Peptides against a protein of PDB entry 3NZW. Designs and how they scored, part 177

Target 1, 212 residues: chain A of PDB entry 3NZW
Amino acid sequence: TTTLAFRFQGGIIVAVDSRATAGNWVASQTVKKVIEINPFLLGTMAGGAADCQFWETWLGSQCRLHELREKERISVAAASKILSNLVYQYKGAGLSMGTMICGYTRKEGPTIYYVDSDGTRLKGDIFCVGSGQTFAYGVLDSNYKWDLSVEDALYLGKRSILAAAHRDAYSGGSVNLYHVTEDGWIYHGNHDVGELFWKVKEEEGSFNNVIG
Target 2, 222 residues: chain B of PDB entry 3NZW
Amino acid sequence: QFNPYGDNGGTILGIAGEDFAVLAGDTRNITDYSINSRYEPKVFDCGDNIVMSANGFAADGDALVKRFKNSVKWYHFDHNDKKLSINSAARNIQHLLYGKRFFPYYVHTIIAGLDEDGKGAVYSFDPVGSYEREQCRAGGAAASLIMPFLDNQVNFKNQYEPGTNGKVKKPLKYLSVEEVIKLVRDSFTSATERHIQVGDGLEILIVTKDGVRKEFYELKRD

## One batch from the design tools (peptide; made by RFdiffusion4, then SolubleMPNN)

Design b2_p22_8_s2 (from b2_p22_8, 17 letters changed)
Fold by OpenDDE base, seed 4:
Structure b2_p22_8_s2 (fold): chain B 212 residues (1-212), chain C 222 residues (1-222), chain A 22 residues (1-22)
Amino acid sequence: as target 1 above (212 residues)
Amino acid sequence: as target 2 above (222 residues)
Amino acid sequence: SLTSFDILADFEALKETAKFEK
């Protein structure tokens, strides 16, 4: 798995691969590793699929309850804290979760929280999470700047996942790409890694270790 | 070393068509190298045009299916006999599975039916309740043998238009019921030849707007 | 470790966890 999220002048980019593995077996190439918690919040999935899917869906319900009670959208901080508190209750029980909660509120601006099953909760500007995270960081960190255009930011997210998919056997399938703004998240499509690889290789002259 | 789980073998296969879905399973039940039964159905009509199979440890599978059937009954009771949708069924099954997250059902679960738009739907679950909607999924002993074949025949993976040097993919199209049944039969026939835990009989449940139809085919018995 | 994230529950891993909860 490789998931990433980063803040920039235009909001948040979220990009994830879609490969699921069971040991050495590729179980699926089409897993949705972004949970659409609500129209304004995204959760990413790394680790145990069931743990992430179950609890992030549960989180969606909790966020809805908050909105009904308070008559305002839940903050990203509060949403991530709900999840963090929950997983902390299960600390040591064997949950496997590496998640990012991403959203944009007027009060907070673009906001990313990392939450994992070890009880860690971190606010930050850039996170890559999963077995391919180091490969993603290599590309992302090298090209990141706050002032990226939306187009360039989307490409950078996509390109970083591609790098991870190329080097990490546990990552691949396709890239699912999201842009998060104050008005909510926007889905920017599913990009097959194979097709994307050849396109990028041709356009950039990259991946010279692979002969076409 | 105490192992609470058995493995009764077998293979299941779900394929979604345009306006139908198929869920198939062999009827062999085995423990180690001993055949317990040559006709033990593992694909069930659960009502509301939903068919279900949970393959792996048969005791766990049976328990899960029974619990789901009960959930369907309760749903009808609570909602004035409203039909349970396939997506809601998937969510319910997730809760059943995840409720035992720390002592899981040792099964690979697949359900098939029609979505709210009348389109074929197949949902696959891991033992602890993660699920996804897919066009096709094989589970059980011969899943690793069948899935690559399904990827090629259902999703047309690695199929290209002639004369394009592999640059243009073959367009995706839905298969007919007859084509799907043939594909299922071929898959299980092939699996039977390569895997000892698959054989004896093949039961296919076909879900359409008109209900659930069952077909049975003989497989190799050796 | 985040590097050990197998998305799908491995049947083998499940057998190991069941041994420890008794």
Scores: peptide ipSAE 0.103, ipTM 0.864, DockQ to the pose 0.075
Fold by OpenDDE base, seed 5:
Structure b2_p22_8_s2 (fold): chain B 212 residues (1-212), chain C 222 residues (1-222), chain A 22 residues (1-22)
Amino acid sequence: as target 1 above (212 residues)
Amino acid sequence: as target 2 above (222 residues)
Amino acid sequence: SLTSFDILADFEALKETAKFEK
């Protein structure tokens, strides 16, 4: 798995691969590792698929309840805290979760929280999470700047996942790409890694370790 | 070491068509190298045009299917006999599976039916309830043998348009029910030849707008 | 450093975990 999220002048980019594995077996190439919690809030999945899918869906329900009770959207801080508190209750039970809660509220602006099953909750500007995270960081960190255009930021997110998919055997399939703005998240499509690889190689002259 | 789980072998296979879905399973039940039964059905009509199979440890599978069937009944009771949608069924099954997260059902679960638009739907679950809607999924003993074949024949993986030097993928198209049944039969026939935990009989449940139809075919009785 | 995670669908691993917890 490789997931990433980063803040920039245009909001938040979220990009994830779509491979699931069972040991050496590729279980799926089409896993949805982004959960759309609400129109303004996304959750990412790494670790145990069931743990992430179940609890992030549960989180969505909690967020909706908040909205009904408080007559306002839940903050990213509060949403991430709910999840963090939940996993804390299960500490030591064997949950496996590495998640990013990404959203935009008027009060907070674009916000990213990392939450894992060890009880860690971190606010930050850039996170890569998964077995391929180091490969993603290699590309992302080297090209990141706050002043990226939306187009460049989207490409950078996509390109970073591609790098991880190329080197990490546990990452691949496709890139799902999101842009989070004040008006909500925008899905920017599913990009097959195979097709994307050749396109990027041709356009950038990169991946010179592969002859083609 | 105490092992609370058995493994009864077998294989299941789901394929979604345009306006139908198929869920198939062999009828062999085995423990280790001993055949317990040559005819133990493992694919079930659960009502509301939903078929279900939970392959692995048969006791767990039967328990899960029973619980789901009960859930369907309760849903009707609570919602004035409203039909349970396939997506809602998937969510319900997730809760059933994840409710035992720390003592999981040792099963690979597949359900098949029609979505709210009348399109074929297949959902696959891991033992603890992660699920995905897919066009096809094999589960059980011979899943590793069958799944690559399905990737090729259903999703046209590694198939390219002639004359394109392998650069243009074969376009996706829906398969007919006859084509799907043939694929299922071929898959299980091949699996039976290569895996001792698959054989004896093949039961296929076909879901259409008209309901659930069942077909049975003999497999090798090795 | 952040912990690395893989999407795990390992049936056997889950089976073994369940064995140890009970």
Scores: peptide ipSAE 0.072, ipTM 0.834, DockQ to the pose 0.063
Fold by OpenDDE base, seed 2:
Structure b2_p22_8_s2 (fold): chain B 212 residues (1-212), chain C 222 residues (1-222), chain A 22 residues (1-22)
Amino acid sequence: as target 1 above (212 residues)
Amino acid sequence: as target 2 above (222 residues)
Amino acid sequence: SLTSFDILADFEALKETAKFEK
């Protein structure tokens, strides 16, 4: 798995691969590793698929309850704290979660929290999470700027996942790409890694370790 | 060492068509190298045009299917006999599976039916309840043999337009019921030849807007 | 560590966990 999210002048880019594995078996190439919690809030999935899928869906319900009770959207801070508190209750039980809660509220602006099953909760501008995270960081950190255009930021997110998919056996399938703005998240499509690879190789002259 | 799980072998396969879905399973039940039964159905009509199979440890599978069937009844009771949608069924099954997260059902679960638009739907679950809607999924003993074949024949993976130097993928299209049934039969026939835990019989449940029909085919018995 | 894990639960891992818990 490779997931990433980063803040920039235009909001948040979220990019994830879509491969699921069980040991050395590729179980799926089409997993949705972004959970759309609400129109303004995304959760990413790394680790145990069931743990992430179940609890982030549960989180969605909690967020909706908050909205109904408080007559306002839940903050990204509060949403991530709910999840963090939940996983803390299961500390030592064996949950496996590496998640990012990404969203936009008027009071917070674009916000990213990292939450994992070890109880870590971090606010930050850039996170890569998963077995391919180091490969993604390699590309992302090298090219990241706060002042990226939306187009360049989207490409950078996509390109970083591609790098991870190329080197990490546990990442691949496709890139699902999101842009989070003040108006909510926008889905920027599913990009097949194979097709994307050849396109990028041709355009950049990169990936010279592969002939073709 | 105590092992709470058995492995009864077998293989299941779901394929979603345009306006139909199929869920198939062999009827062999095994423990170790001994055949317990040559006809033990593992694909079930659960009502509301939902078919289900949970393959792996048969005791767990049967328990899970039974619980889901009960959930369907309760849903009808609570919602004035409203039909349970396939997506809601998937959510329910997730809760059933994840409810035993720390002592999981030892099964690979697949359900098939029609979505609310009348399109074929297949959902696959891991033992602890993660699920995905897919066009096709094989589970069980011969899944590793069948899935690559399905990827090729259903999803047209690794198929390219002639004369394109392998750069242009073959476009996706829906398969007919007859084509899907043929693929299922071929898959299980091949699996039976290569895997001792697959054989004896093949049951295919076909879901359409008109309901669920069942077909049975003989497989090798060796 | 979140650098190496399977997305889907595998049967063998679950089986072993259950053995130790029972």
Scores: peptide ipSAE 0.029, ipTM 0.834, DockQ to the pose 0.072
Fold by OpenDDE base, seed 1:
Structure b2_p22_8_s2 (fold): chain B 212 residues (1-212), chain C 222 residues (1-222), chain A 22 residues (1-22)
Amino acid sequence: as target 1 above (212 residues)
Amino acid sequence: as target 2 above (222 residues)
Amino acid sequence: SLTSFDILADFEALKETAKFEK
C-alpha cells in the first residue's frame, strides 16, 4: 500500500494505490483506500483491510452523529481524535491501521492528521503511509513546494504513487486521486498504474530501467 | 500448537452479470486426503434474493450462514418485512465477521444478488470482514487457479482488440447467463483436474429478479 | 489469510493476535 496526502497553496492532495494483498497473493487491484466521510473530510487506509474499513466507517458514523447533534461539521482535529481514541483502546490487541484524516473546515483550513494503531496522532503538511511510503517520499519531497499549482500538485501526487507502485510489490493497481478545497473534496479519477506508467515514461523519459 | 481450525476444502465462485448474479460451489467436503462427503452443499439461499457461501472450515461457515439467516429474519421483524438490500447484507456480514476479529471465522465469504437498481452484485469478504463489491471472485482451495482465468474471461485482462498491436484493450461487456454458466462449469472442471479438494458436484445458484434458481452438474469423482 | 493494505508486511502479527484468544 501507498497512500499520501500533502497540503499546498491550493488545498490538499490525496492519492492512494488500490492493491490489496494476502501474503504473496494479490487479493485485489481495485480496492478503495479512501473513505469519503463527508463532502469535506476524507480518510485513507493502510494496514489491515478489515480494521481500516470497519473503524473508518465507524468514524464516519460518529462524524455524522456529531453533525446531527451539534448542527455543525466536525473538525478535522476532532474527527482524528475520535479515531485515535478508539485505536488507543485497542492498543496491544493487534489492530493494524495507518490512516490520514484529511479535510477542510472554516476554522482549521485545510488540515491533515496522521493516525495509526500505535496511538500516534500527528498534524502535518506532508505524509506518505504504507509499505511504499519511502518510494513516494522520494518523488514527493524532491518536487514539493507550497506554491504548486493545482495541476502540478495533482500530478505530483499521482506521480509519487506511481513511483511507489513501480518499486513496491505491495502497491499497485490504480491511483485514486483527490483534491480537497474550501468547497470540499473533488475526485480526480482512477488511473491504472500500467497505463499511467507507459504514459509517464513516454512523456518524461523516466523509468529508463524498463525497456519497453 | 493447538489448531482449532479445520479445512474442509472446496471452492466457490461468484460472478455478477448485468441483471443477474451467480454463486457456485463444489459439493466435496474433505479433511486432509479423506473425502467426508461427495454431496455437501455450501451455497445457500438466504432469502431476499441473497445467496451466500462461506468456504473454508465448514463448521465456521455453517455458523456464519446461520447467523446471517437469523439476521435477515430479525431485519424483517424490525422493518415490517422490508427486503434486505445486498449492500446492507454486506455490511451486516462485515459486522458478523469483525465481531470475531480476534478469533475469526476461518472462511472466505461470498454473497451474490441484485443491487437496488437490479444489477448483479457480488461481494467477497476476508475472514475478519473486509469486503469489496466485484464483478467476480473465486474463493477456497482452487481460487488461485480460477481467479486468473476469471480475470481473463470476465474482466478481459490481457485481451486486446485485433489489429491494434496490443495497444487497445478489449472493451468490458456483460456476459449472458449462459456464458457465465459455461464459464463457471469450465472453471470448476479445470479446478477439479488440478486440485484434490475440488470435485464430485457443482451447484450453481442463479439470482434474477424472478428469484433464485439452482442448477447441478456432476464433476469428476476421483 | 487476512487481506492487508500493507503498512508493513507484518502478516505474522495479525496471525499472532488470533492465536492469543485461543
Scores: peptide ipSAE 0.127, ipTM 0.826, DockQ to the pose 0.073

Design b2_p22_8_s3 (from b2_p22_8, 18 letters changed)
Fold by OpenDDE base, seed 3:
Structure b2_p22_8_s3 (fold): chain B 212 residues (1-212), chain C 222 residues (1-222), chain A 22 residues (1-22)
Amino acid sequence: as target 1 above (212 residues)
Amino acid sequence: as target 2 above (222 residues)
Amino acid sequence: SLTEYSILEDFEALRKTAEFEK
């Protein structure tokens, strides 16, 4: 798995691969590793697929309840804290979760929280999570700047996942790409890694270790 | 060591068509090298045009299916006989599975039906309730043999247009019900030849807007 | 015989990066 999220002048980019594995078996190439919690909030999934899918969906329900009770959207901080508190209750029980809660509220601005099953909750600007995270960081860190255009930021997110998919056997399938703004998240499509690889190789002249 | 789980073998296969879905399973039930039954159905019509199979440890599978059927009844009771959509069914099954997260049902679950737009739908679950909608999925003993074949024949993986030097993929298209049935039969026939835990009979449930149709085919009995 | 679907991760590497960015 490789998931990433980063803040920039245009909001938040979220990009994830879509491969699920069971040992050496590729269980799926089409897993949705982004949970659309609500129109304004995204959660990413790494670790145990069921743990992430179940509890992030549960989180969505909690966020909806908050909205109904408080008559306002839940903050990213509060949403991430709910999840963090939940996983903390199960600490030691064997949950496996590495999640990013991403959203854009008027009060907070673009906000990313990392939450894992060890009880860690971190606010930050850039996170890569998964077995391919180091590969993603290699590309992302080298090209990241706050002043990226939306187009460049989207490409950078996609390109970083591609790099990870190329080197990490546990990452692949496709890239799901999101842009989060104050008006909510925008889905920017599913990009097959195979097709994307050849396109990028041709356009950039990169991946020269692979002969076409 | 104490092992609360058994393995009763078998294989299941789901394929979604354009306006239909198919869920198939062999009827062999086996423990180790002993055939318990040559006709033990494992694919069930659960009502509301939803078919379900939970393959692996049969006791767990049966329990899960029974719980789901009960859930369907309660859903009707609570919602004035409203039809349970397949996506809601998937969510319900996730809760059933994840409710035993720390002592899981030892099964691979697949359901099939039509989505709210009348399109074929197949949902696959891991033992603890992770699920996704897919065009096809094989589960059980011969899943590793069948799934790559399905990738090739249903999703046209690794198939390319002639004369393109492998750069243009074969375009996707829906298979007819006849093509799917043939594919299922071929898959199970092949699996039976290579895996001792698959055989005896093949039961196929076909879901269309008109309801659930059942077909049965003989498989090798050795 | 049955295995859960999994998404492998390295949380330690993540933590190191997060700390550096602070």
Scores: peptide ipSAE 0.035, ipTM 0.829, DockQ to the pose 0.057; fails the geometry check
Fold by OpenDDE base, seed 2:
Structure b2_p22_8_s3 (fold): chain B 212 residues (1-212), chain C 222 residues (1-222), chain A 22 residues (1-22)
Amino acid sequence: as target 1 above (212 residues)
Amino acid sequence: as target 2 above (222 residues)
Amino acid sequence: SLTEYSILEDFEALRKTAEFEK
C-alpha cells in the first residue's frame, strides 16, 4: 500500500494505490483506499483492510451525528480525535490501521491528521503511509512546494504513487486521486498504473530500468 | 495445538453481468483427503434477489449464511417489507463478520445480485469483513487457479490491442449470460482437473430482474 | 488456507491477532 496526502496553496492532494494483498497473493487491484467520510472529509486506508474500512465507515456515522447535534460540520481535528480515541480503546488488541483524515473547514483550513493504531495522532503538511511510503517520499519531497499549482500538485501526487507502485510489490493497480478544497473533495479519477507508467516514461524519459 | 477451524475445501465464483449476476459453487465437501459429501450446496438464495456463499470452514459458512438470512427477515420487519439492497446487504454482512473480528468466521464470502440500477453486482468479503464490489471473484481452494483466468476473460487484463506492443489495453465489454455460464463451467472443469478439493457437481445461481434461477452441472467425481 | 486482506506489509501480525491458522 501507498497512500499520501499533502497540503499546498490550493488545498490538499490525496493519492492512493489500489492493491490489496493476502500474504503473497494479490487479492485485488481495485481496492478503494480512500473512504469518502462525507463531502468534506476523506479517510485513507493502510494496514488491515477490514479495520480501516469498518472503523472509518463508523467514523462517518459519528461525524454525521456530530453535525446533527452541533448543527455544524465536524472539524478535521475532532474527526481525527474520534478515530484516535477509538483505536486507543483497542490498543493492544491488534488493530492495524494507518490512516489520514483530510479535510478543509473554515475554522481550520486545509488540514491533515495522521492516525494509526499505535495511538499516534499527528497534524502535518505531508504524509506518505504504507509499505511504499519511502518510494513516494522520494518523489514527493523532491518536488514539493507550497506554491504548486493545482495541476502540478495533482500530477505530483499521482507521480509519487506511481513511483511507489513501480518499486513496492505491495502497491499497484491504479492511482485514485483527490483534490480537497473548502468546498469539499473532488475526485480526479482512477489512473491505471500500467497505462500511467508508459505515459510518464515517454513524457519524462524516466523508468529507464524498463525497456519499452 | 487446538485448531478451531476446519477446511472443507470447495470453490466459489461470482461474476457480474450487465443486468444479471451469477454465483457458482461446487458441491464437494471434504475434510483433509476424505470426501464428506459429493452434493453439499454452498450457494444460497437469501431472498430479495441476493445470493450468498461463504466458502472455507463449512460450519462457519453455514452459520454466517443463517445469520444473514435472519438479518433479511429482521430488515423486512423493521422496514415494512422493503427490499434489502445489495449494498445494504454487503454492509450488514460486514457487521456480521467484523463482529467476530478476533475469532473470525473462517470463510471467503461472496454475494451476488442486482444493484439499485438493475446492474449486476458481486461483493466479496475477507474473513473479517472487508468488502469490495467487483466484476468477478473466485474464492476457495481453486481461487488461485481461476482468478487469473477470470481477470483475462472478464476484465480483459493482459489483453492488448494488436500492434500496440502491449501498451494499449482492449476495451471492457459485458459478457452475455451464456458467455458467463460457459466461462463458469470452463473454470470449474479446469479447477476440478487440478485440485482435489473441487469436483462432483457445479451449482450456478443466476440473478436477473425476474428472480433467481438455478442450474446444475456434473463435474468430475474422482 | 484463508487469508485476511491486508494493504500493508504487516500481514502476519494481523493473522496472529485474528487467530487465523495457515
Scores: peptide ipSAE 0.031, ipTM 0.829, DockQ to the pose 0.097
Fold by OpenDDE base, seed 4:
Structure b2_p22_8_s3 (fold): chain B 212 residues (1-212), chain C 222 residues (1-222), chain A 22 residues (1-22)
Amino acid sequence: as target 1 above (212 residues)
Amino acid sequence: as target 2 above (222 residues)
Amino acid sequence: SLTEYSILEDFEALRKTAEFEK
């Protein structure tokens, strides 16, 4: 798995691969590793598939309850704290989760929190999470600028996942791409890694270790 | 060291068509190298046009299916006999599985039916309740043998238009019921030849808007 | 076997771009 999220002048880019594995077996190439909690809030999934699906779906329910009770959208900080508190209760039990809670509120602006099953909760500008995270960081960190255009930022997110998919056996399938703005998240499509690879190789002259 | 789990072998296969879905399973029940039964159905009509199979440890599978059937009854009771949708069924099964997160059901679960738009639907679950809607899924002993063929025949993976030098993929199309049945039969026949835990009989449940029908075919009895 | 979206822990990398909150 490779998931990433980063803040830039235009909001937040979220990009994830779509491969699921069971040991050395590729279980699926079409998994959705982003949960759309509400129109303004996303959660990413890395680690145990069931742990992430179950608890992030649960989180969605908690966020909805908050909205009903408080008559306002839940903050990214509060949403991530709910999840963090939950996993903390299971600390030592064996949950495996690496998640990013991404959203945009007027109060907070574009916000990313990393939450994992070890009890870590971090607010930050750039996160790559998963077995392919180091490969993604290699591309992302090298090209990241706050002042990226939306187009360039989207491409960078996509390109970083592609790099990870190329080198990490546990990442692949396709890239699901999101742009989070003050008006909510925008889905920017599913990009097959195979097709994307050849396109990028041709256009950039990259991936010279592979001969077509 | 005590092992609470057994393995009763077998294989299951779900395929979603345009306006139908199938869920198939062999009828062999085995422990180690001993055949317990040559006819032990493992695919069940659970009502509301939903068929279900949980393959692996048969005791766990039976328990899970029973719990789900009970869940369907309670759903009807609470919602004035409203039909349980396939997506709601999937969510319910996730909760059943994840409720035993730390002592899981040792099963690979597949359900099949029609979605709310009348389109074929197949959902596959891991032992602790992660799930995905897919066009096809094989589970059980011979899943690793069958799934690559399903990828090729259902999803047309690695198939390209002739004369395009691999640049144009073969367009996706739905398979007919007859084509799916043939594919299922061929898959299980092939699996039986290569895996000792698959054989004896093949039961196929076909879900359409008209309900669930069953077909049975003999497999190799070795 | 359990399905996984494999994760690698790298706290140093996380801290490089984040603020710790409890």
Scores: peptide ipSAE 0.224, ipTM 0.848, DockQ to the pose 0.043; fails the geometry check
Fold by OpenDDE base, seed 5:
Structure b2_p22_8_s3 (fold): chain B 212 residues (1-212), chain C 222 residues (1-222), chain A 22 residues (1-22)
Amino acid sequence: as target 1 above (212 residues)
Amino acid sequence: as target 2 above (222 residues)
Amino acid sequence: SLTEYSILEDFEALRKTAEFEK
């Protein structure tokens, strides 16, 4: 798995691969590793598929409950804290989760929290999470700047996942790409890694270690 | 050392068509190298046009299916006999599976039916409840043998338009029920030849808007 | 075939990420 999220002048970019594995077996190439909690809030999934899918879906329900009760959207801080508190209750039980809660509220602005099953909760501007994270960081950190255009930021997110998919055997399938703004998240499509690879190679002149 | 789990072998296969879905399973039940039964159905009509199979440890599979059937009854009771949708069924099954997260049902679960738009739907679950809607899924002993074949024949992986030098992929197209049944039969026939835990009989449940139809075919008995 | 599906095989990668970003 490779997931990433970063803040920039235009909001938040979220990009994830779509491969699921069971040992050496590729179980799926089409897994949805982003949960759309509400129009302004996303959650990413890394680790155990069931743990992430179950509890982030649960989180969605909690966020909706909050909205119904309080008549306002839940803050990113509060949403991430709910999840963090939940996983902390299961600390030592064997949950495997690495998630990023990304969203926008009027009070907070664009916000990213990292939450994992060890009880870690971190607010930050850039996170890559998964077995392919180092490959993603290699591309992302090398090209990141706050002043990226939306177009460049989207491409950078996509390109970073592609790099990870190329080198990490546990990442691949496709890139799902999101842009989070003050008006909510926007889905920017599913990009097949195979097709994307050849396109990028041709356009950038990159990946020269592979003969086309 | 105590092992609470057994493995009763077998293989199951789901394929979603345009306006139908199929869920198939062999009828062999085995422990290690001993055949317990040559006819033990593992694909079930659970009502509301939903078919289900949980393949692996048979005791766990049976328990899970029974619990789901009960869930269907409770749903009707609570919702004035409203039909349970396939997506809601999937969510329910996730809860059933994840409820035993730390002592899992040792099964690969697949359900099939029609979505709310009347389109074929297949959902597959891991032992602890992660699930995905897919066009096709094989589970069980011969899944590793069958899935690549399904990728090729259902999803048209590695198939290209003629004359394009491999640059243009073959477009996706829905298969007819007859084509799907043929694929299922071919898959299980092949699996039976290569895997000792698959054989004896093949039961196919076909879900359409008109209900669930069952077909049975003989497989090799060696 | 009954192995639990995982979207991440390397849990150590998660820890490293957390440590790096704090």
Scores: peptide ipSAE 0.030, ipTM 0.811, DockQ to the pose 0.078; fails the geometry check

